# Designs tried in a protein design run: peptides against a protein of PDB entry 4GMN. Part 9

Target 1, 375 residues: chain A of PDB entry 4GMN
Amino acid sequence: RYANITLLALVTLASIGTDFQETLVKGNQGSRESPISAADEEWNGFDDADGDAMDVDQKSSSGEDQEEDYEEIDVKEDDEDDDDDSITSEMQADMERVVGADGTDDGDLEDLPTLRELIQTAVPQLIRLSNLPIDSDESLTIQSHALSALNNISWTISCLEFANGENANIHNAWYPTAKKIWRKTILPILEADSADLKLATQVTSLAWAVARVLHGETPTDGNPHRKFISLYHSSKQQAGGNSNSIEEPEDPFQGLGVKCIGVVGSLAHDPAPIEVNREVGVFLVTLLRQSNNVPPAEIVEALNQLFDIYGDEELACDKEVFWKDGFLKHLEEFLPKMRTLTKGIDKRTQPELRTRADEALLNLGRFVQYKKKHA

## One batch from the design tools (peptide; made by RFdiffusion4, then SolubleMPNN)

Design b1_p8_5_s3 (from b1_p8_5, 4 letters changed)
Fold by OpenDDE base, seed 5:
Structure b1_p8_5_s3 (fold): chain B 375 residues (1-375), chain A 8 residues (1-8)
Amino acid sequence: as target 1 above (375 residues)
Amino acid sequence: SLPLGPAP
């Protein structure tokens, strides 16, 4: 009875976290329609070559094909707008404030009451529930649902812009809570060395969401980057042997491999220790070198992480890792492989994967050119 | 910073 009430509350918190994510993603897509300034790249027109007009006099015969009166069956699409009325008017108002906030409001979370209660009241309980002793299938179920709710909340917050002091109030409220999730939920599960790949996938997804906000300020206790690299390698070894394949998620970007790359990439950002950055950078570059045996989605994620980590020349990791370890050569040597990989993705069957691979290929070309100019 | 395309 108490378990079922706790389970229902956890499912409800996970739903609220998802609905909040979907509306933030929709809101952030609307604000990014800032018109791409049409940089006047002068389209140098192709020269008018004078091709001769040959008069082909083809006498097409008038076939009297019958007008079959197709009765337009007015299929009323009942747009069952499943208006998932799950978003409270207070949540919607908080979201509209977050999406519409010009990043100058160092305002207290007083103006974001739903988000405040989510961070200050709900998340501490979810952390507590994720840390219960696992002694039954019921306690494992509670942990799984607590991790799901923490994941959805953490992902939602990780979709907010925090650059240049944007959403600083939310960042300041979330930051100590995110560190608490890391130390109390993520690290203990990673240290338990469980053979449960489902649990490993859940904790890795949560770790990625948390690390997308904390970056290199993520607690380095126990070298968590090495645990996620080890998990990446272990997951690849198990997929080859046992037909109890965890159903590869339908979305190639939801795979445990992608999640491991996303975590370790995020952990390697400044101000991460140079040793952590180096170990992650070498791991990511090694994936590119071994790309023939790596899923395309993991290559896309590994590239994006490399761009984000090494895209700033002012950072210590640029000089001490990128240039010192010769990463530019490996990226340049990977360009022709990436072109082949991207062209091998069918646009009809995997449109998203193809789009993200085309973007990653474009960015790789730009990145290599940028780094060559600044060498 | 590199002018990267939109983050996915």
Scores: peptide ipSAE 0.009, ipTM 0.658, DockQ to the pose 0.116
Fold by OpenDDE base, seed 4:
Structure b1_p8_5_s3 (fold): chain B 375 residues (1-375), chain A 8 residues (1-8)
Amino acid sequence: as target 1 above (375 residues)
Amino acid sequence: SLPLGPAP
């Protein structure tokens, strides 16, 4: 009885998250009839205007080297369960400020109370349900539905524009909750190293949705980018051996490989550690070099992630990784292969894959030309 | 299209 009520509630929350996402996607498609501009627009890079470079004026006071013998104080990590009940109080204060701004269209205001209750009330319970010990098929079903609901909510929020301080209230409300989903739900499931490809696909989809908002500010503890790279490789090995391959999703962009690329790409954005950026960049460039054995959808995603990560020349990763590791040469050598790959996709049977491959090919040409001018 | 995880 209780389990059936919990399952019905989880299915309902997952449905609300999907319906809200469809509404946002339909609303944003109505405004994004900006025609994909003429073939002659030059790639200008990415102007990330929101680099609030806190000038931490490191006054290097040259204090003299006193070799004080640091007694190894065994700091017991008291797991202060920071029951960060602060999440509820700051979220409430920011929501009150934006609901009070007279200028937001009446439609977005009606859905904000529902989004607030989803973030503040539902998501903490979904995190708890996703972390329950798996001792039965019923507990596994509850976890799967909790992950589905978290995925749909997280994807919905990741479809909002946050550039230039847009939706800052929703961003500020979501950001600590997104970190909590990462630390409490995503990392423990990744560390359990389960052979369940369904669970791996669910957690990787959730991880991508979360990482699309957190970017390089996603917690780097335990090197999660390496876990997703490992999962990518493991998924390819399993697909080659067992005829119980989960039916390849009808949508080529729903594959576990695409999701792994999307996660690690998002994790590699500034301000990610340069070594994390390097490992991801090398992984992505290696996929392009090995493209004969890589699905076209994964190549499209790997290209888009490379453009987003290295589109700004002012970022430390441009000098320290892109130029130092010679990525431009690999991208230039890949251009003729990408043209062949894209032309090989049948427009009649795979129209979306063909469209996204034509776009990625265009962007690759522009990106290579841009980087050659700025060399 | 964003790869929305499987609809329920």
Scores: peptide ipSAE 0.011, ipTM 0.714, DockQ to the pose 0.263
Fold by OpenDDE base, seed 2:
Structure b1_p8_5_s3 (fold): chain B 375 residues (1-375), chain A 8 residues (1-8)
Amino acid sequence: as target 1 above (375 residues)
Amino acid sequence: SLPLGPAP
């Protein structure tokens, strides 16, 4: 009974976190043009002046209008009250305030009571539950559900804009909690060195969500970037050996490899220690050099992380890593390989992967041109 | 120590 109530509460908290994420993503997609990496806000001025429009001769094949007579299938509305255990009206009101808040108010979470209760009351309990000793299948199930709830909450918060002091009240409330998740949930699980790929995937997803807010301010104790790089390599060795491939998630961007890249990329952002940045940058550039053996989604993520890490020339990592370690040459040499890789993705079977690869290819061309002008 | 592949 108590276990089932705890599991139900954890499932409900995970659902609330997902529904909140989906609504924030849908709300932001209405106002954002395509998620151009954070580097595009600072890349003032590729003037589209040299529009050598490759005349893609759109041969207008006049497809004949076959009037397919759509038989009105009288779908009886069986009012199955799907208790769509949807976003509470209070949570929806908090989301509408967050999406609509152009407000520079360093205010307390007074106007966001649901988000406040989630951060201040729920998350500390989830951290406790995720850090319990594993002594039974029940404790493992509780940990998995607590990690799922923490993941969904952390991802949701990581979808908020925090640039230039936006949502500073939420950032300030979340930041100490995010560091607590890192130190009390993520690091202990990574140190336990469990062969459980499901647990590793859950903790890596959570680590990415947390690191997307903390960036280079993520605690560097115990060199967590090296643990995630090691996990990346270990995941590749296991996929090659056991015909019990954990079904690669239908979404290629939900793979453990992509998640490892996303974590280590986020950890390498300023103000990360230059040695952490270098080790991550070398790892990412090495993936591009080895691209023939790397899934396309991991290449896309590695490129995006490289753009976000090295987009700003004023950062110490530009001079001390990007230029010193000759990354521009590797990116330039990768450009024709990326064109081939992107063209090899079928738009019909993998539309999202193709779109994100087309974007990453465009951004790679732009990035190489930018860095050549600033050399 | 996993060999970090040769520095570029």
Scores: peptide ipSAE 0.007, ipTM 0.567, DockQ to the pose 0.028
Fold by OpenDDE base, seed 3:
Structure b1_p8_5_s3 (fold): chain B 375 residues (1-375), chain A 8 residues (1-8)
Amino acid sequence: as target 1 above (375 residues)
Amino acid sequence: SLPLGPAP
């Protein structure tokens, strides 16, 4: 009886976290359609090299276009009014405040009561439930649901902008709690060395969400980046051996490999120790060198992480890692491979993966040019 | 900061 009430409460908290994330994503998409006025910086055109186009006389064979009468299948949009009654009016009011708040106020969540109760009341209980002794299938189920709720809350918070002092009140409230999730939930589960890939995927997803806010300020105790690199390699070895394929998630970006890359990338940001940054940077560059055996989504994520880590030349990691370890050469040598990889993705069957790969290819070209100019 | 393409 108490277990069922606890499970229902955990499912409800996980739902609330998802619905909150979806509404924040929908709200952010609507604001980005402001046309950034293309400042007319004169992109000096590439000189027209006079390549003699040989006249290949393709004889036009007039095939008779049979007008196949495509019967317009009136796909009734079943307006599934998914009455997603999950979003409370209080949550919606907190969201509207987060999107509208000029982040000047001093670390208090007085104006964000739902978010305050999630961070201050719910998350400490979820941390407690994720740390229960596992002695039964019931305790394992409770842990899984507690991790799911922590994941959804942490992801939602990680979708907020914290750059330039935006949402500083939320950041200041979340930061000590995020460190508690890391130390009390994530690290103990990683140290338990469980062969449970479902649990590993859940804890890695949570670790990514937490690390997207903490970055290089994530606790370095026990070298967590090495654990996630080890988990990446172990997951690849298991997928190759046993036909108990964990159903690869339909979304290529939800895979354990992508999540491991996202975690270690986030851990390597400034102010991470240069040794941590180097080990992660070498791991990511090694994935690009071995790209023939790496899923395209993991390559996209590894590129994005490399751009974010090494995009600032003022950071110590630019000089002490990027230039010193010769990363530019590896990125330049990867450009033709990335073009081949991206062209190999079918736009019809994997439109999102193709779009994100086309963007990562464009950004790789720009990044290589930028680094060559600033060498 | 690098002039990156559209953010994912």
Scores: peptide ipSAE 0.009, ipTM 0.656, DockQ to the pose 0.105

Design b1_p8_5_s4 (from b1_p8_5, 4 letters changed)
Fold by OpenDDE base, seed 3:
Structure b1_p8_5_s4 (fold): chain B 375 residues (1-375), chain A 8 residues (1-8)
Amino acid sequence: as target 1 above (375 residues)
Amino acid sequence: SLPLPPAP
């Protein structure tokens, strides 16, 4: 009876976290202007908004208009109005405030009561439940549901903008809690050296969500980046040996390998120790060098992480790692391989993977040009 | 696209 109520509460908290994420994504889609025509903006790093548009001479090669009659496949959006009335009017009001909140001061979560209760009341309970002694299938189930709820809450919060002091009140409330999730939930489970790949995937997903907010301020105690790199390699060895179909997730970006890359990439951001940055950077560049044996989604994620880590030339990691360890050469040598990889993805069967690979290829070209200009 | 959390 108590267990069933706890499980129901955990499922409800997990659903709430999903619904929040979906509504934040829908709200943010309305504010994203059309993808800036990717042609004209020179990559100037992260801070230099004022970079002169280089006139790329449009050499008009008059290729003949073959009118390929693209049959407009009328994909009926079955609006399954799944009226999942799970979003309370109070939750919706908190979300509208988060999306509309210009960067007001170091304020308490007084105006965000639902989010406050999630962070201050629910998350500390979920951390406790994730740390229960595992002695039964019931305790494993409780842990899994607690991790799912922590994951969904942490992902939702990680979708908020915190740049330039935006959402500073939420950031300041979340930051100590995120560090507590890391130290009390993530690290103990990683140290338990469980052969459970499901648990490893859940913990790695949660670790990525937490690290997307904490970045290089994520606690470095016990070298967690090395644990996730080890988990990456171990997961690849297991997939090759046992025909236990770990059903590869239908979404290539939900794979444990992608999640490991996302975690370690996030951990390597400033102000991470230079040796942590170096070990992660070398890992990511090594994936690109070995790309023939790496899933395309992991290559896309590894590229994005490399851009995010080394996009700012003012950071100590640019001089002490990127230039010193000769990363530019490896990125330049990878360009023709990335073009081949991207062209090998079928747009019809894997449209998202193809789009993200086309974007990562474009960004790789820009990033290499940027770094050559600033050499 | 953010990796959507696994649906509950």
Scores: peptide ipSAE 0.021, ipTM 0.756, DockQ to the pose 0.238
Fold by OpenDDE base, seed 5:
Structure b1_p8_5_s4 (fold): chain B 375 residues (1-375), chain A 8 residues (1-8)
Amino acid sequence: as target 1 above (375 residues)
Amino acid sequence: SLPLPPAP
């Protein structure tokens, strides 16, 4: 009885966290381009002035106008008003306030009661449930659901803008809780060294969401970046050995490899220890050098992480790692490989992967040019 | 220890 109520509550919290993420993404799309393009504004090194338009040689092959009579499939827009009854009007009102609030009040969530209760009441219980002794299939199920709920809440919060002091009240409320998730949930699971790839994927997804807010302020105790790098390599070895293809997730960006890259990239941001930054930067650059054996989605993520980590020339990691370890040469040598990789992605079968690869290719070109001007 | 490729 109590277990079923707990599981139902955990499923409900996980659903609420997803619906919040979707609504925040939809709300932000109404005012700004995709959440991936929000990183483009902070990277002021993309002066659009040098329009080296790659001459797309439009070889006009005059293919004959076969008027294939596209039967107008009358897609009845069944306006299924999926009144997704999952989001309460109170939750929606909190989200609308989060998107619209110049957060002037430090750390007080008085105006965000639902978010306050999620952070202050729900998350501490989820941390407790995720850190239970695993002694039964029921305790493993509870842990998995608690991790899913923590993941969805943490991802939702990580989709908020915190640059320039935006949402400072939410950031200040979340930050100590994010550190608790890291220390009490993520680290203990990573230290248990479980061969469970499902659990590893769940904890890595949660770790990425948490690290997207904490960045280089993520606790470095026990060198967690090395554990995620090890997990990356272990995941590749397991996929190669069993002809049971663990079906690569239908979304290439949901893969454990991408999640590992996202975590370690986020951990390497300033003010991370220079040695942590170096180990991560070398890992990411090594993926680019080995790109023939790396999934395209992992290359896209590794590039984005490299841009975010090394985009600012005022940071200690620019001088002490990027320039000192000769990363520019590796990025420049990778540029023609990235063009080939991107062109090899079929737009019809993998449209998102192709779009994100085209963006990452554009950004790589601009980044290499930027760094050459600032050498 | 994964062999870090030597810095160029």
Scores: peptide ipSAE 0.006, ipTM 0.601, DockQ to the pose 0.026
Fold by OpenDDE base, seed 1:
Parts: C-alpha cells; sequence; structure tokens
Structure b1_p8_5_s4 (fold): chain B 375 residues (1-375), chain A 8 residues (1-8)
C-alpha cells in the first residue's frame, strides 16, 4: 500500500516534470517568433542556361469509376475530452511567469509557488528516495522512479535561460539543490560501480541535466568527468560483447554514449579546472579522430560540446587547452569526414539525425573559420 | 534538441 502510493507519487512527479518541459519549450518557441530578418544575401545562383525542353507526353489513361459504397460507420467520437489537465493552473501560471520574467529578484520564488514547492519540498525527498539501500526489487523500483522524477525536473529547469542573469531567482533557488543532487544522488550511484546499465543511463541523464545548469561549477570531487569517460568506454565494450543489447533507444540522441558526452562537455565549461577541461577536450577530439567507429549522434554531440566549451576566446581554456593542444588542426582535419558522415545519413529514415548533423557540419565550418581568424 | 526525458 505505502509503496504503491510512493510509486504513484513518483510517477506523477516525473509526469509533471515532463509536461513542464514541453510547455516551457512551446512558450520559448512562441517568444522566439521575432522575425529573424532573412538577410537577403543575394546568392547570385549560376546562370546554367541549358533549357532542354523534354516533351514528356502526358498520356491520359481513363481509369474507370468504381463507386465502392463505403458505408459511413458513424464512429461516435466520444469526445472523452479526458483533458488530463496534468498541468495544474498553478503550474501553467508559473510557466507563463518564467517565460516573461525579466526578474532581477534575489532568489525569492514568491511568484513561483509550484516551482518553489517542487525545488524545496519535493526534490529533497526524491534525493532521499534515490539513496535508499537497494535490498529488494521494490527499493530498486523506488530508486528508478525517484531518479526519473529528478531527471525530468532537472531537465525542465535546464531548459530555462540563465545567461545574462535571466531567471536569476530560479537559478539561485535551483543551484544549491542541483549541487545537492550531484553530491547526494549522482556521485554515490556513480561510485557504486554497478554493472546496471539501466541505472547508469538514468544517473547519466540526470547528471547531464544537472551539469547543463552548473557547468564548470559542478563539484569536481572525485573527478566525475573521468568516471563518465570510463562509463562511456565501458558501455561501448559491453555493447560489443554481450548479446543482451540493451535495446539501443530508437532515438540515437537518447543513447548512453551521447549522455556521457553531454555530461563531460558540460563539466568542462569555465570555471572548470584547466586539467578537467583538457581531459574532456582530448576525449571529445579523440572521438572525432575515431569517428569511423563512433555513432553519428555522439559525433554531433561531441561537436556541439566543443563549440560551447571553446567558443569564447577570453576563457583560460582557449589559450591553455584549445591552442596549446592543437585542437584547431583536429577540427579542420575532421571537416571532410563530417561531410562524408552527414551525407551518409538517410534523410528519410533518420530525419532528425540528418538535420542535427547538417547543423553541426555548418557550425564546424563556421567555428574553424572563426578560430582561424582569431589565431 | 534536448534529450526528451524518457516518457514515463
Amino acid sequence: as target 1 above (375 residues)
Amino acid sequence: SLPLPPAP
């Protein structure tokens, strides 16, 4: 009885976190309809003049009118508007405020009561539940659902803009809680060295969500970047050896490898220690060098992380790692390989992967040109 | 695109 109520509450919190993410993404898309003025760069297309008018004879085949009398089965649309209004009016009101909040205010979530209760009341309980001793299938189930709820909440918050002091109230409320998730949930599970790839995938997804807010301010205790790099390599070795293929997620971007790259990339941002940045940067560049044996989605993520880490020339990692370790040469040498990789992705069978690879290829060209100009 | 949280 109590276990089923706890499980239902955890599933509900995980659902709330997902619905909150979807509505934030929709709200942020609505505000970004500021017309990107298409700069009318007059691409003077080549004057290829050869108008060979092949007369394709339209032969009018008169196929016969078989009137098949399809009986209108009056399917009563029972509009059971099960408006599963899983988004409470309070959550929706909090989301509308988050999208509109130019809030310079001191970490007070007075205007965001649902988000406040989620961060201050729910998350500390989820952290406790994720740290239960695993002594039964029931405790493992509770841990998994607590990790899912923490993941969804953390992902949702990581979708907020925090650059330039945006959402500073939410950032300030979340930041100590995110560090607590890292230290109390992520690190202990990662240190337990479990062969459970499901648990490893859950904790790595949560770690990425948390690290997308904390970046280089993520606690460096116990060198977590090395543990995620080790997990990346271990996951590749297991996929090659045991016919218990954990079903590779249908979405190539949900793979454990992509998640490991996303975590370590996020951990390497300023103000991360230069040696952490170097070890991550070398790992990411090594994936590009080994791209023949790396899934395309992991290459796309590794490129995006490299752009985000080394996009600012004023950062210590630009001089101390990017230039010192010769990363520009590796990125430039990777351009022709990326073109081949991207062209090899079928647009019909993998449209998202192809789109993201086309974008990453474009950005790689721009990034290499940028770095060459600032050399 | 953010990795969507695993659907429940």
Scores: peptide ipSAE 0.021, ipTM 0.756, DockQ to the pose 0.255
Fold by OpenDDE base, seed 2:
Structure b1_p8_5_s4 (fold): chain B 375 residues (1-375), chain A 8 residues (1-8)
Amino acid sequence: as target 1 above (375 residues)
Amino acid sequence: SLPLPPAP
């Protein structure tokens, strides 16, 4: 009875975190011209410098519009208003405020009462539940649901813009809680050295969400980047041996390998220790060199992480790692391989993977040109 | 890419 109520509460918190994420992502899709979507902008690192748009002569071949008269099948959507909108009107009002608010610097969530209660009341209980002794299948189930809820909440918050002091109130409220999740949930599970790949995938997803906000300020105690690199390699060894493949997630970007790359990439951002940055950078560049044996989604993620880590030339990691360890040469040598890899992805069977590989290929070309100009 | 939350 108590366990079923606890599980129901955890499922409800995980659902709330998901629905909050989906609505924030839908709301932000209208405002984020990501530097990925600007087909015409030269990659100038993270500097918004007005780089002269190279006139790419897009010869518009006028393809003849065959108006195929698609008969409107008048599917009467029976509006079964399944108003099982798990999103309360209070959550919707908090979300509209988060999407529209110029960040007031007061770490006071007075205007965001639902988010406040989620961070201050719910998350501390989820951390407790995720860190219970595993002594039964019931305790393992509780841990899994607590990790799911923490994952969804942490991912949702990691979708907010925090650059330039945006959402500073939410950042300031979340930051100590994110560090607490890292130290009390993520690190203990990683140290338990469990052979459970499901648990490893859950904790790695949560670690990525947390590290996307903390970046290089993520606690470096016990070298967690090495644990995730080890987990990456271990996951590849297990996939090769047992024909009981954990069903490769239908989404190639949900794979444990991609999640490991996302975590270690995020951990290597400034102000990460230069040795952490180097070990991660060498790992990522090594994946590109070994690309024939690496899933395309992991290559896409490794490229994006390399762009984010080494996009700013003023950072110590540019001089001490990128240039010193000769990363530009490896990226340039990888460019023709990336073109072949991207062209090998079927647009019909893997449309998202193809789109993201086309974007990563474009960005790789720009990034290599940028770094050659700034050499 | 946001990892989609594991389906409930």
Scores: peptide ipSAE 0.021, ipTM 0.753, DockQ to the pose 0.191

